# Peptides against a protein of PDB entry 4JHK: the designs that were tried, part 72

Target 1, 212 residues: chain A of PDB entry 4JHK
Amino acid sequence: EDYKIQSFDLETQKLLKTALKDPGSVDLEKVSSVIVDQSLKDQVFSREAGRICYTIVQAEAKQTNGSVFRRNLLNRLQQEFKAREETRKRSTQEWVCLVSFICNIFDYLKVNNMPMVALVHPVYDCLFRLAQSDALKNEEEVDCLVLQLHRIGDQLEKMNVQLMDELFNLLRDGFLLQEDLSSMGRLLLLEILEFRAGGWKLSDTAQKYYYS

## One batch from the design tools (peptide; made by RFdiffusion4, then SolubleMPNN)

Design b2_p11_5_s4 (from b2_p11_5 with E2M A6S)
Fold by OpenDDE base, seed 5:
Structure b2_p11_5_s4 (fold): chain B 212 residues (1-212), chain A 11 residues (1-11)
Amino acid sequence: as target 1 above (212 residues)
Amino acid sequence: SMPPWSDLSVP
């Protein structure tokens, strides 16, 4: 199976390929650090990173019954999460990359074929932050919010429907009441409201309206 | 202080 790691130098590519096949032969702390660093810079890679992380976790469990990679990955991710407000202040792009990566890890890194319970509240915290008025006025943050809800909204709702209801109350209020939303931001909020109302899927009519 | 995610994910 091929993984999209062309953005790394040749030495790092070799490291990642080895981690995927023989995780016991490499420094898994270093591997996790490299993956997190790149995911915080490249939103596109963050999705691939989720798949890579899952493969490494499964390979290590099978090879040594270990969980060194997952522990280091989650520890680093938690550190970034704790500093999320400073990251947002420094760079909106880095902030949305962080949110995207956390959501992609939630989406791909299953444990016993289930989402990681430990990530449920952190993911909601990120989405609630994006739903605040100071974030909703920024199209880049609205794009990120709507994208994540499209990807993992149904899974998150299954974990905690009350938090999802509260989140969408904020989004509805933002759509209806906030004056400084961009036209595109307002359209995206309307679309995601309809998306959830339709059972986390778009009807053919809605698909044509928003994406054709 | 937030509990470690790694510990919460063990079960």
Scores: peptide ipSAE 0.425, ipTM 0.872, DockQ to the pose 0.743
Fold by OpenDDE base, seed 1:
Structure b2_p11_5_s4 (fold): chain B 212 residues (1-212), chain A 11 residues (1-11)
Amino acid sequence: as target 1 above (212 residues)
Amino acid sequence: SMPPWSDLSVP
């Protein structure tokens, strides 16, 4: 299977490839750290990273019935999550990458083919933070918010519809009442409101309209 | 404080 790891140096690529095939032969703490570090720099990679992480988890479970990688990954993610406000202040880009990666892990790293319950509240916390007035005025944060809701909104709603209703109340209020929203931000909020109202689906025509 | 995610990963 092909994985997009060309952004790493050759030694790290070898490490990752070995982890995917024979996780018991590598330092899985180091592997998890490398993946998290890169995901905080590249939002596109964070999507691929979710798939990579899932593969490593499955490989380790099959090989040794172990969960060393998953444990180290989640511990590191939790540390980054706890420091999320500091990260946001330092770098909006790193902040949205963090949110993206947590959401992608939620999406891909399923246990017994089910979402990890432990990640539900952390994901919502991130999305609620992006839905605050100080974040909605930043197009980069709005882009992240809308992207994650497109990817995992339906799954999150199944886990907690009450929180999703509360989140979208904030988004509606932002759309209608926040004056310093950019035209693009306002358009994206409208789109995501319609997306959920349509059962987390958009027609091809609507998709082209909002993203053309 | 919140519990470790790793402890809650497997029900």
Scores: peptide ipSAE 0.422, ipTM 0.870, DockQ to the pose 0.747
Fold by OpenDDE base, seed 2:
Structure b2_p11_5_s4 (fold): chain B 212 residues (1-212), chain A 11 residues (1-11)
Amino acid sequence: as target 1 above (212 residues)
Amino acid sequence: SMPPWSDLSVP
């Protein structure tokens, strides 16, 4: 399979390709660090990074029955999560990349084919932060919030429906009451409200309406 | 503080 790693230099690309095929022959701590660093800069890569990470995890498990990569990845990700408010203050772009990456890791890294329970609350914490009034006024943060809910909302709800209800109460209030939402932001909130109400899916007609 | 995600992710 092809992985979108063109943003890296050739040496790093070789490192990643080797990690995907023969993880035992590379420094997996370094690999995890490189992936996290790039994911914090490129939201598009953050999506691909989840798939890459899953592949490396599976490859290492099969090759050596090891979990060095996953351990280092999660440790670094947890560090970034702890510093999320600092990141948000420094760069909205890096903040939404961080959220996107955490959500993608949740989506792709399964343990015994199940979502990682350890990531449920951290993911919700990120989404709740995006649902605050100071974040909802920023279209970039609204875009991120809605995108993640489209990707993993159904899975998250299965893990904790109470938190999802609380989150969507905030989104509904934002849609109805917050005055400084952009027109697109308000439209996106309405769409995601309808998306969940429809069982985490939209009709073809509705999809075309919001994303034409 | 929170427990390490890595520890909680081990099957």
Scores: peptide ipSAE 0.419, ipTM 0.870, DockQ to the pose 0.856
Fold by OpenDDE base, seed 3:
Structure b2_p11_5_s4 (fold): chain B 212 residues (1-212), chain A 11 residues (1-11)
Amino acid sequence: as target 1 above (212 residues)
Amino acid sequence: SMPPWSDLSVP
């Protein structure tokens, strides 16, 4: 299996490749730090990072029955989560990268083939923050919100349908009532409302209508 | 205080 790690320098690429195949031979704390740091700078990388993290977790479990990587990863993410409001104030880009990475970890880092229950409320907290009026007026935050709901909305709803209903009440209100939404933001909110209403599925034709 | 995610995620 090939992983998209070309954006790293050669030394870091080697470190990551080794962690994927032989996690016991590398500093897994360092590996987790490198992945988190890059994910907080590049939102596109965060999805691949989720897949990489899952593979390392599985490899370490098989090799040493250890969980050093997962522990370090989650501890770092929790620290970033706790400081999320400060991050948002400092940089919208860093904030949406953080949300994207947490959501992708939720998506990929399964425990016994199930979502990590510990991440359910943190993910919802991030999405609820993106659904507030001050965030909905920012296209970058709306893009992030809609993207995450496309990726993990169905899984999150299975974990807590009440919170999902509450979240979509906010999104519907934003779509209908908020005056300072951009045209694209309003279109994206409409699309995600229809996406959920359709059982978290859209036809290829419908998707092209909103994104092409 | 928020409990550690790492502790809550142990299988």
Scores: peptide ipSAE 0.425, ipTM 0.873, DockQ to the pose 0.839

Design b2_p11_6_s1 (from b2_p11_6, 8 letters changed)
Fold by OpenDDE base, seed 3:
Structure b2_p11_6_s1 (fold): chain B 212 residues (1-212), chain A 11 residues (1-11)
Amino acid sequence: as target 1 above (212 residues)
Amino acid sequence: EEEELKKLFLS
């Protein structure tokens, strides 16, 4: 299967393709660094990055029974997570890319076909930060919040329903009480409230109403 | 393995 890595230069594309097929022949620390760096710049790539990371993890496990790539990936992710407030202050775009990447790693990088327990609280911490009043007034942060909840909300709820209830209490309050929400932000919050209420499902007609 | 990952990320 092909992976969408056309945004990289040709040399890096070759590196990634080799890592996907023969991880033992490349510097996996460098590969992880390249993936994280690009994910922090391109929110769209973060989705593909999750799939790429899972494939490399599986390939390395099969080839050498090793976990060098995963270790390096998670170490870098931890560093970025710890610095998340500084990242947010520096660049909203980089901040939402970071959140997207963490969420996509949670979505794709399974352990024994289950979500990694270690990422549950970090993911919720990011989503709770996006649900604060100072973040809800920024459309870019609201877009990110709603997108992640659409993608992994059902999985996160299964891991901790109490935290999900608390998160959605904040979102309901934001929708009802916060005056400086943009029109689009308010619409997105309403949609995600309905999405969860419907069992994390929404009809195609309703989806088009909110996003067309 | 979950404990190993937990130590790595939460340390």
Scores: peptide ipSAE 0.054, ipTM 0.790, DockQ to the pose 0.678
Fold by OpenDDE base, seed 1:
Structure b2_p11_6_s1 (fold): chain B 212 residues (1-212), chain A 11 residues (1-11)
Amino acid sequence: as target 1 above (212 residues)
Amino acid sequence: EEEELKKLFLS
């Protein structure tokens, strides 16, 4: 399979490929750090990173019944989550990459075919942060928020509908009441409100309206 | 939040 790791140097690519096939033969802490580091720089990669992480977790479980990689990954994720406000102050781009990565890990790194319960509140915390007034005025943050809700909103709602209701109350208020939204930001908020109202689905006509 | 972080760490 192609895991789209061409953005890494050849040595790192080899490391990742080996981790995917024979995780016991590599430093899994190093592997996890490399994946997280790149995910914090490249939001597109963060999607692939979720799939890569899941594959490594499965490979290690099958090989040794171990969970060294997952432990290291989640430990690093915890560190980044804890420092999320500092990251946001330093770089909006890194902040939205962090949110994207956490959401993608939630999406892909399932246990017994179920979402990891431990990630539910951290994901919601990130989305609620993006839904605050100071974030809604930034198009990069609105774009991230809407993208994640498109990807995992339905799953998150199943885990906690009350939090989802509260989140969308904020988004509705932002759409209706906040005066310093960008034109695109306001459009995206309207779209995601309609998206959820439509059962987390968007008609072809609506998709063309918002994204063509 | 602290409890959630603990859950994350222990996962």
Scores: peptide ipSAE 0.049, ipTM 0.753, DockQ to the pose 0.221
Fold by OpenDDE base, seed 5:
Structure b2_p11_6_s1 (fold): chain B 212 residues (1-212), chain A 11 residues (1-11)
Amino acid sequence: as target 1 above (212 residues)
Amino acid sequence: EEEELKKLFLS
């Protein structure tokens, strides 16, 4: 299996490759830190990071029945989550990377093909923050919000439909009432409203309208 | 373990 880790230096690539095949032979705390650090500055990598993390978790479980990597990963994730408001103030780009990473971990790091219940509320908290008026006026944050809802919205709704209803009430209000939305932001909100209304899928007609 | 993680994120 190939993993997209070419952005790291050769020593780090070797570390990651070893972790994927023989996790017991490396410092798994260091591995988790490297993955989180890169995911916080590269939103594209955060998607791959989810897959990498899942593979390492499985490898460690098979090798030693251990969970050292997952524990360190989630501890670091918790630290970043707690500091999310400061991160947002410092850099919108870092903030959306954080949200993307948390959502990708939720998507990939499953146990018995089930999402981790512990991540449900943190994910919703991030999405609710993106749905506030001060965030909806920023296209980069709207892009992130809509992207995550496309990726994991159906899974999140299954975990808590009440929170999803509340979230989309905010999005509908933003679409209808907020004055300082960009043209693209308003279009994206409309699209995601229709996406959920259609059962978390787009019709062929809608697909052509929004993405052709 | 998962319940312990819930407490961590809620703290």
Scores: peptide ipSAE 0.054, ipTM 0.773, DockQ to the pose 0.784
Fold by OpenDDE base, seed 4:
Structure b2_p11_6_s1 (fold): chain B 212 residues (1-212), chain A 11 residues (1-11)
Amino acid sequence: as target 1 above (212 residues)
Amino acid sequence: EEEELKKLFLS
């Protein structure tokens, strides 16, 4: 597998590559910190980070039957999650990166080939926060919300359909009632409403319409 | 294992 880690310096790239193949030979706490730090800066990397994390978790489990990396990763994730409101105040970009990272960890970091139940509510909490009026008026937050729902909405719904219904009630209300949405924000909300209504699928024609 | 993970994240 090819992992996109070009954004790191060469020394860190070597560290990550070694962690992927021989996790027992590196400081896994440091590896987790590096991954989280970069994920909080780069939303694109946060997607890749989920896959990288899963690979390291599996490699460590296979090599030593250990879970040092996962423990450190989740501890750091918990810390960032708990501070999410302060992060949002400080930087919208860091906030959406945090949400993206949490969602991607949920997406990729399976336990016994199942989603981690522990992450279900944290993910929904993030998405509900993005669905509040003060967030919906920010196009960057709407972009993040819609992107995550495209990526993991079907999985989240399977975990808790009631929360998903409640979330989409907020999105529908935002689409219909909120006046200070950007044109693109309103369009994206409409698209995601249609996306779920269509069974978390979108036709090619609709895809081109909304994302051309 | 899942319970341990829940404790870790929710603690």
Scores: peptide ipSAE 0.046, ipTM 0.766, DockQ to the pose 0.679

Design b2_p11_6_s2 (from b2_p11_6, 8 letters changed)
Fold by OpenDDE base, seed 5:
Structure b2_p11_6_s2 (fold): chain B 212 residues (1-212), chain A 11 residues (1-11)
Amino acid sequence: as target 1 above (212 residues)
Amino acid sequence: EEEELAKQFLS
């Protein structure tokens, strides 16, 4: 099984490959730090990072019944989450990478084939932040918001439908009432509103309109 | 463990 880790230097690639096959032989705190650091820089990698993290968690559980990697990963994630407003102020790109990473971990790092309950509120908090007026006027943040809702919206709703209703009330109001949205931003908000209304599915007609 | 982690995020 291949993993997209070409962006790392050879030493780090070796470290990651070893962690995937023999997690007990490496410093799993260091591994988690490397993965988080790269995910905060590269939104594309953050998707792959979720898969990598899941594999390492499963490998460690099988090898030693341990959870050292997962604990370190989530501890670092918690630290970044707590500092999310400062991150957003410093760099929109880093902020959307953080949100993407948290959502991807939620999507891939399942426990007993179920989402981790610990991540539900942090994910919603990030999405609610993206749904605020000051964020909706930024296309990069709208792109991130809509992308995550496409990926994990149905799962999140199953965990807490009340929060999802509240979130989409904000998105509806943004679409209808906010004056400084870009044309693309409005289009994306309309699409995601229709996406949820259709049971988190895109109709053939909508698919042609938005993505063909 | 998961419950403990949940408490940490909510703190």
Scores: peptide ipSAE 0.045, ipTM 0.751, DockQ to the pose 0.859
Fold by OpenDDE base, seed 4:
Structure b2_p11_6_s2 (fold): chain B 212 residues (1-212), chain A 11 residues (1-11)
Amino acid sequence: as target 1 above (212 residues)
Amino acid sequence: EEEELAKQFLS
């Protein structure tokens, strides 16, 4: 299985590759730190990072029955989550990377083939923050919101349908009532409303209309 | 196990 880690230098790539196959032979705290740092800079990598993290977790569990990597990963993620408002104020780009990373960890880091319950509220908190009026006017934040809902919306709804209903009430209100949405932002909100209404699926026609 | 994992990420 191939992992997209070309953004790292060669030494770090080797470290990550070793962690994926032989986690007991590397400093897993360092590995987790490197992955989180890069995920906070590159939203594209943050998607891949979820899969990488899950693989390392499984490899460590199988090799040593340990959970050092997961513990360090989640501890760092918790720290970043707690500071999310400060991150948002500092950099919208870093903020959307953080949200993307949290969502992708939720997506890939399964426990007994189920999402981690502990991540449900943090994920919703991030999405609710993106659904506030001050965020909806920023197209970069709308892009992030819609992207995450496309990726994990169905899973999140299964975990808590009430929160999902509340979230989409905000999105519907934003679509209908907020005046300072960009044209694309408004279009994206409409699309995601239709996406959920359609059972978290897009028809070929809708795909062409919104994303061609 | 889930409870232990929950301690690692608090909202």
Scores: peptide ipSAE 0.043, ipTM 0.744, DockQ to the pose 0.550
Fold by OpenDDE base, seed 2:
Parts: C-alpha cells; sequence; structure tokens
Structure b2_p11_6_s2 (fold): chain B 212 residues (1-212), chain A 11 residues (1-11)
C-alpha cells in the first residue's frame, strides 16, 4: 500500500515505512511523535495519519501483541488536547490540524471494529469549541468543523446522540443568529444542518450546490 | 480493552 509521507525527509520516510512493516525494529515513541508533529502542521496529512496509525497498531499487535505505539500516540494526543486552548490562541492553523487529527484517529483507530469510547468526549469537546461564537466567525474553523462532521458525524451520533443534538443546536443558532459569519461559513453551516437532517447523506446534486 | 485504552489516553 502507498502512504502519503512525501512531506517527510528520506530518513523519516524510511522510519515510517519500517514501522508499518516491522514495528518491533524501530523506536515507536519517536514514530508517534513524528506523526503527531506533522499532523499539527498539515491537515491533509492528518487524514492519512489516521490510516498510518491504524496500520502500525495492527502490525504491532500481530508482531508482538504489543501496544507501545498506541500508548505513545494517545499520550501525545492527550497532551495536545489539554493544551488546545493555548494552541488555538497561538495558531488557528495548528488548532484545526489538531482537531482534524483527533477526529481522524477516532475514525481509523477502532477497537473490535468500534470507535474508541475514550475519544468520544475529547472529539465532542473539540467540535463544541469550534461551534462557539468566537470560532464560528473564523472560516478556517468552520471549514474544519463541517469537514469533521461530514467524516465522523454519523459515528459520533451513535456514541452520544444527546451531545450531537446539543452541538447542532449551537450550529443552528449560529446560522440563524450570529451576525459576523462569513457568507461561506453560513453556507457551510446550512449544508451540514441539511446533511444531518438527511441521515448524514447528501444527494450528488445537493453536494454540487454547496461545493461547486 | 476499552478501559485499557482509556487508561492510556488519560495517563
Amino acid sequence: as target 1 above (212 residues)
Amino acid sequence: EEEELAKQFLS
């Protein structure tokens, strides 16, 4: 399989490739740190990072029945999550990358083909933060929010429908009442409201209407 | 296993 790791130097690429095939032969703490660091810089990579992480977790489980990589990954995620407000203050870009990465880990890193329960509240906390008025006025944050809900909204709702209802109440209020939304932000909120109302599905024509 | 994952994340 091909993994999008071209953004790394050749040495790091080799490290990652080895981790994917023979995780027992590399420093998995270093691997996890490298993946998280890059995910905080590149939101596009964060999606691929989820897939990479899943593969490494599976490879380590099969090879040694170990979970060193997952432990280190989650520890780093916890650290970044705890510092999320500081990150947001420092850099909106890093903040949305963090949210994207956490959501992608939720999406890919499943246990017994089920989402990790431990990540449910952290994910919702991030999405609720993006749904606050000070975040909704930033199109970059709205883009992130809507993207994550498109990707994992249905799964999150299955885990906690009450929180999803509360989240979408905020989004509806933002759409209707917030004065400083951009036109694109308002459009995206409307689209995601319709997306959920339609059972987390959109027709091709509707998708083109909002995104073309 | 979920408990173990929670422990790891919260550690």
Scores: peptide ipSAE 0.046, ipTM 0.764, DockQ to the pose 0.476
Fold by OpenDDE base, seed 3:
Structure b2_p11_6_s2 (fold): chain B 212 residues (1-212), chain A 11 residues (1-11)
Amino acid sequence: as target 1 above (212 residues)
Amino acid sequence: EEEELAKQFLS
């Protein structure tokens, strides 16, 4: 399997490749910190980071029956989550990268092929924050919100349908009532409303209409 | 195992 890690320097690439195949031979705390740091800078990498993290977790479990990497990863994730409001104030880009990373960890880091229950509320908290009026006026935050709902919305709803209903009430209100939405933001909200209404599915023609 | 993971995340 190939992993998209070309954005790292050669030394770090070697470290990550070794962690994927022989996690017991590297400093897994350092590996986790490198992955989190890059995920907070690059939203595109955050999805690949989820896949990488799951692979390392499985490799360590099989090799040593250990969980050092997972423990360090989740500890760092909790620290970043607790500081999310300060992160948002400092940089919108770092904030949406954080949300993307948390959502992708939820998507990839399964336990017995099930989502981690402990991540459900943190994920919803992030999405609810993006659904507030002060965030909906920022196109970068709307892009992030809609992207995550496309990726993990169906899974989140299965975990807590009441929270999903409440979230989409806010999105419908934003679409219908908020006057300072960008044209693209309004289009994205409409698309995600239709996406859920269609059972988290859209036809190819409908998707092309919104994203072409 | 999920309980253990929850403790790790909240630590």
Scores: peptide ipSAE 0.048, ipTM 0.769, DockQ to the pose 0.510

Design b2_p11_6_s3 (from b2_p11_6, 6 letters changed)
Fold by OpenDDE base, seed 3:
Structure b2_p11_6_s3 (fold): chain B 212 residues (1-212), chain A 11 residues (1-11)
Amino acid sequence: as target 1 above (212 residues)
Amino acid sequence: EEEELEAEFLS
């Protein structure tokens, strides 16, 4: 399997490749910190990071029956989540990268083939923050919100349908009532409303209409 | 472990 890690320097690439195949031979705390740091800078990488993290977790479990990497990863994630409001104030880009990373960890880091229950509320908290009026006026935050709902919305709803209903009430209100939405933001909200209404599925023609 | 993580995230 190939992983998209070309954005790292050669030394770090070697470190990550070794962690994927032989996690017991590297400093897994350092590996986790490198992955989190890059995920906070590059939203596109955050999805690949989820896949990488899951692979390392599985490799360590098989090799030593250990969970050092997962523990360090989740500890760092907790720290970043607690500081999310300060992160948002400092940089919208870093904030949406954080949300993307948390959502992708939820998507990929399964336990016994099930989502981690402990991540459900933190994910919803991030999405609810993006659904507030002050965030909906920022196109970058709307892009992030809609992207995550496309990726993990169906899984989140299965975990807590009441929270999903409440979230989409806010999105419907934003679409219908908020006057300072960008044209693209309004289009994205409409699309995600239709996406859920269709059972988290859209036809290829409908998707092309919104994203072409 | 998940319960402990939940407590930390919600704190």
Scores: peptide ipSAE 0.039, ipTM 0.736, DockQ to the pose 0.775
Fold by OpenDDE base, seed 1:
Structure b2_p11_6_s3 (fold): chain B 212 residues (1-212), chain A 11 residues (1-11)
Amino acid sequence: as target 1 above (212 residues)
Amino acid sequence: EEEELEAEFLS
């Protein structure tokens, strides 16, 4: 199976390829650091990173029944999560990349084919932060919020419907009451409200209306 | 383990 790692130098590509097939032969802390660092810079890569991480976790489990990579990955995520407000103040782009990466790890890094329970509240915390008034006025943050809800909203709701209801109450209020939303931001909020109301599905006609 | 990790995330 091919992975989108062409953005890395050749040495790092080799490292990642080896980690995917023979994780015991590489420094898995270094591998995790490289993946997280790139995911914090490139939101597109963060999607692929989730798949890569899952593959490495599975490979290590099969090879040694170990979890060194997952431990290092989650430790780094915890560090970044704790510093999320500082990251947001420093760079909106890095902040939305962080949220995207955490959401993609939630999406791909399954344990016994189930979402990792430990990531549920951190993901919701990130989405709730994006749903605050000071974030909703920033189109880049609204884009991130809506994108993640499109990707993992149904899974998150399954894990905790009460939190999802509370989140969407904020989004509804933002859509209806917040005056400093951009036109696109308001449109995106309306779309995601309709998306959930439709069972986390969007008709082809509706999708064309919002994104074409 | 997962509960412990969650607690660390929320701390």
Scores: peptide ipSAE 0.038, ipTM 0.731, DockQ to the pose 0.755
Fold by OpenDDE base, seed 5:
Structure b2_p11_6_s3 (fold): chain B 212 residues (1-212), chain A 11 residues (1-11)
Amino acid sequence: as target 1 above (212 residues)
Amino acid sequence: EEEELEAEFLS
């Protein structure tokens, strides 16, 4: 099985490959730090990072019945989450990478084939932040918001439908009432409103309109 | 185990 880790130097690639096959032989705190650091810089990698993290968690559980990697990963996620406003102020790109990474971990890192309950509120908090007026006027943040809702919206709703209703009330109001939305931002909000209304599915007609 | 992780993340 291949993993997209070409962006790392050879030493780090070796470290990651070893962690995937023999996690007990490496410093799993270091491994988690490397993965988080790269995910905060590269939104594309953050998707792969979810898969990598899941594999390492499964490998460690099988090898030693341990959870050292997952604990270190979640501790780092917590630190980054707590500092999310400062991150957003410093760099929109880093902020959307953080949101993407947290959402990807939620999507891939299942426990007993179920989402981790501990991540539900942090994910919603990130999405609610993206749904605020000051964020909706930024296309990069709208792109991130809509992308995550496409990926994990149905799962999140199953965990807490009340929060999802509240979130989409904000998105509806943004679409209808906010004056400084870009044309693309407004289009994306309309699409995601229709996406949820359709049971988190995109009709063939809508698919052609928005993405063809 | 998940309960322990929940407590850790929310701490």
Scores: peptide ipSAE 0.036, ipTM 0.727, DockQ to the pose 0.686
Fold by OpenDDE base, seed 4:
Structure b2_p11_6_s3 (fold): chain B 212 residues (1-212), chain A 11 residues (1-11)
Amino acid sequence: as target 1 above (212 residues)
Amino acid sequence: EEEELEAEFLS
């Protein structure tokens, strides 16, 4: 299985590759730190990072029955989550990377083939923050919101349908009532409303209309 | 096990 880690230097790539196959032979705290740091800078990598993290977790569990990597990963994630408002104020780009990373960890880091319950509220908190009026006017934040809902919306709804209903009430209100949305932002909100209404699926026609 | 995992991340 191939992992996209070309953004790292060669030494770090080797470290990650070793962690994926033989986690007991590397410093897993360092590995987790490197992955989180890069995920906070690169939203594209944050998607891959979820898969990488899951693989390392499984490899460590199988090799030593340990959970050092997961513990360090989640501890760091918790720290970043707690500081999310400060991150948002500092950099929208870093903020959307953080949200993307949290969502992708939720998506890939399964426990007994189920999402981690502990991540449900943090994910919703991030999405609710993106659904506030001050965030909806920023197209970069809308892009992030819609992207995450496309990726994990169906899973999140299964975990808590009430929160999902509340979230989409905000999105519907934003679509209908907020005046300072960009044209694309408004279009994306409409699309995601239709996406959920359609059972978290898009028709080929809708895909072409919204994303061509 | 889930309870132990939940202790690793507090919202």
Scores: peptide ipSAE 0.037, ipTM 0.728, DockQ to the pose 0.560

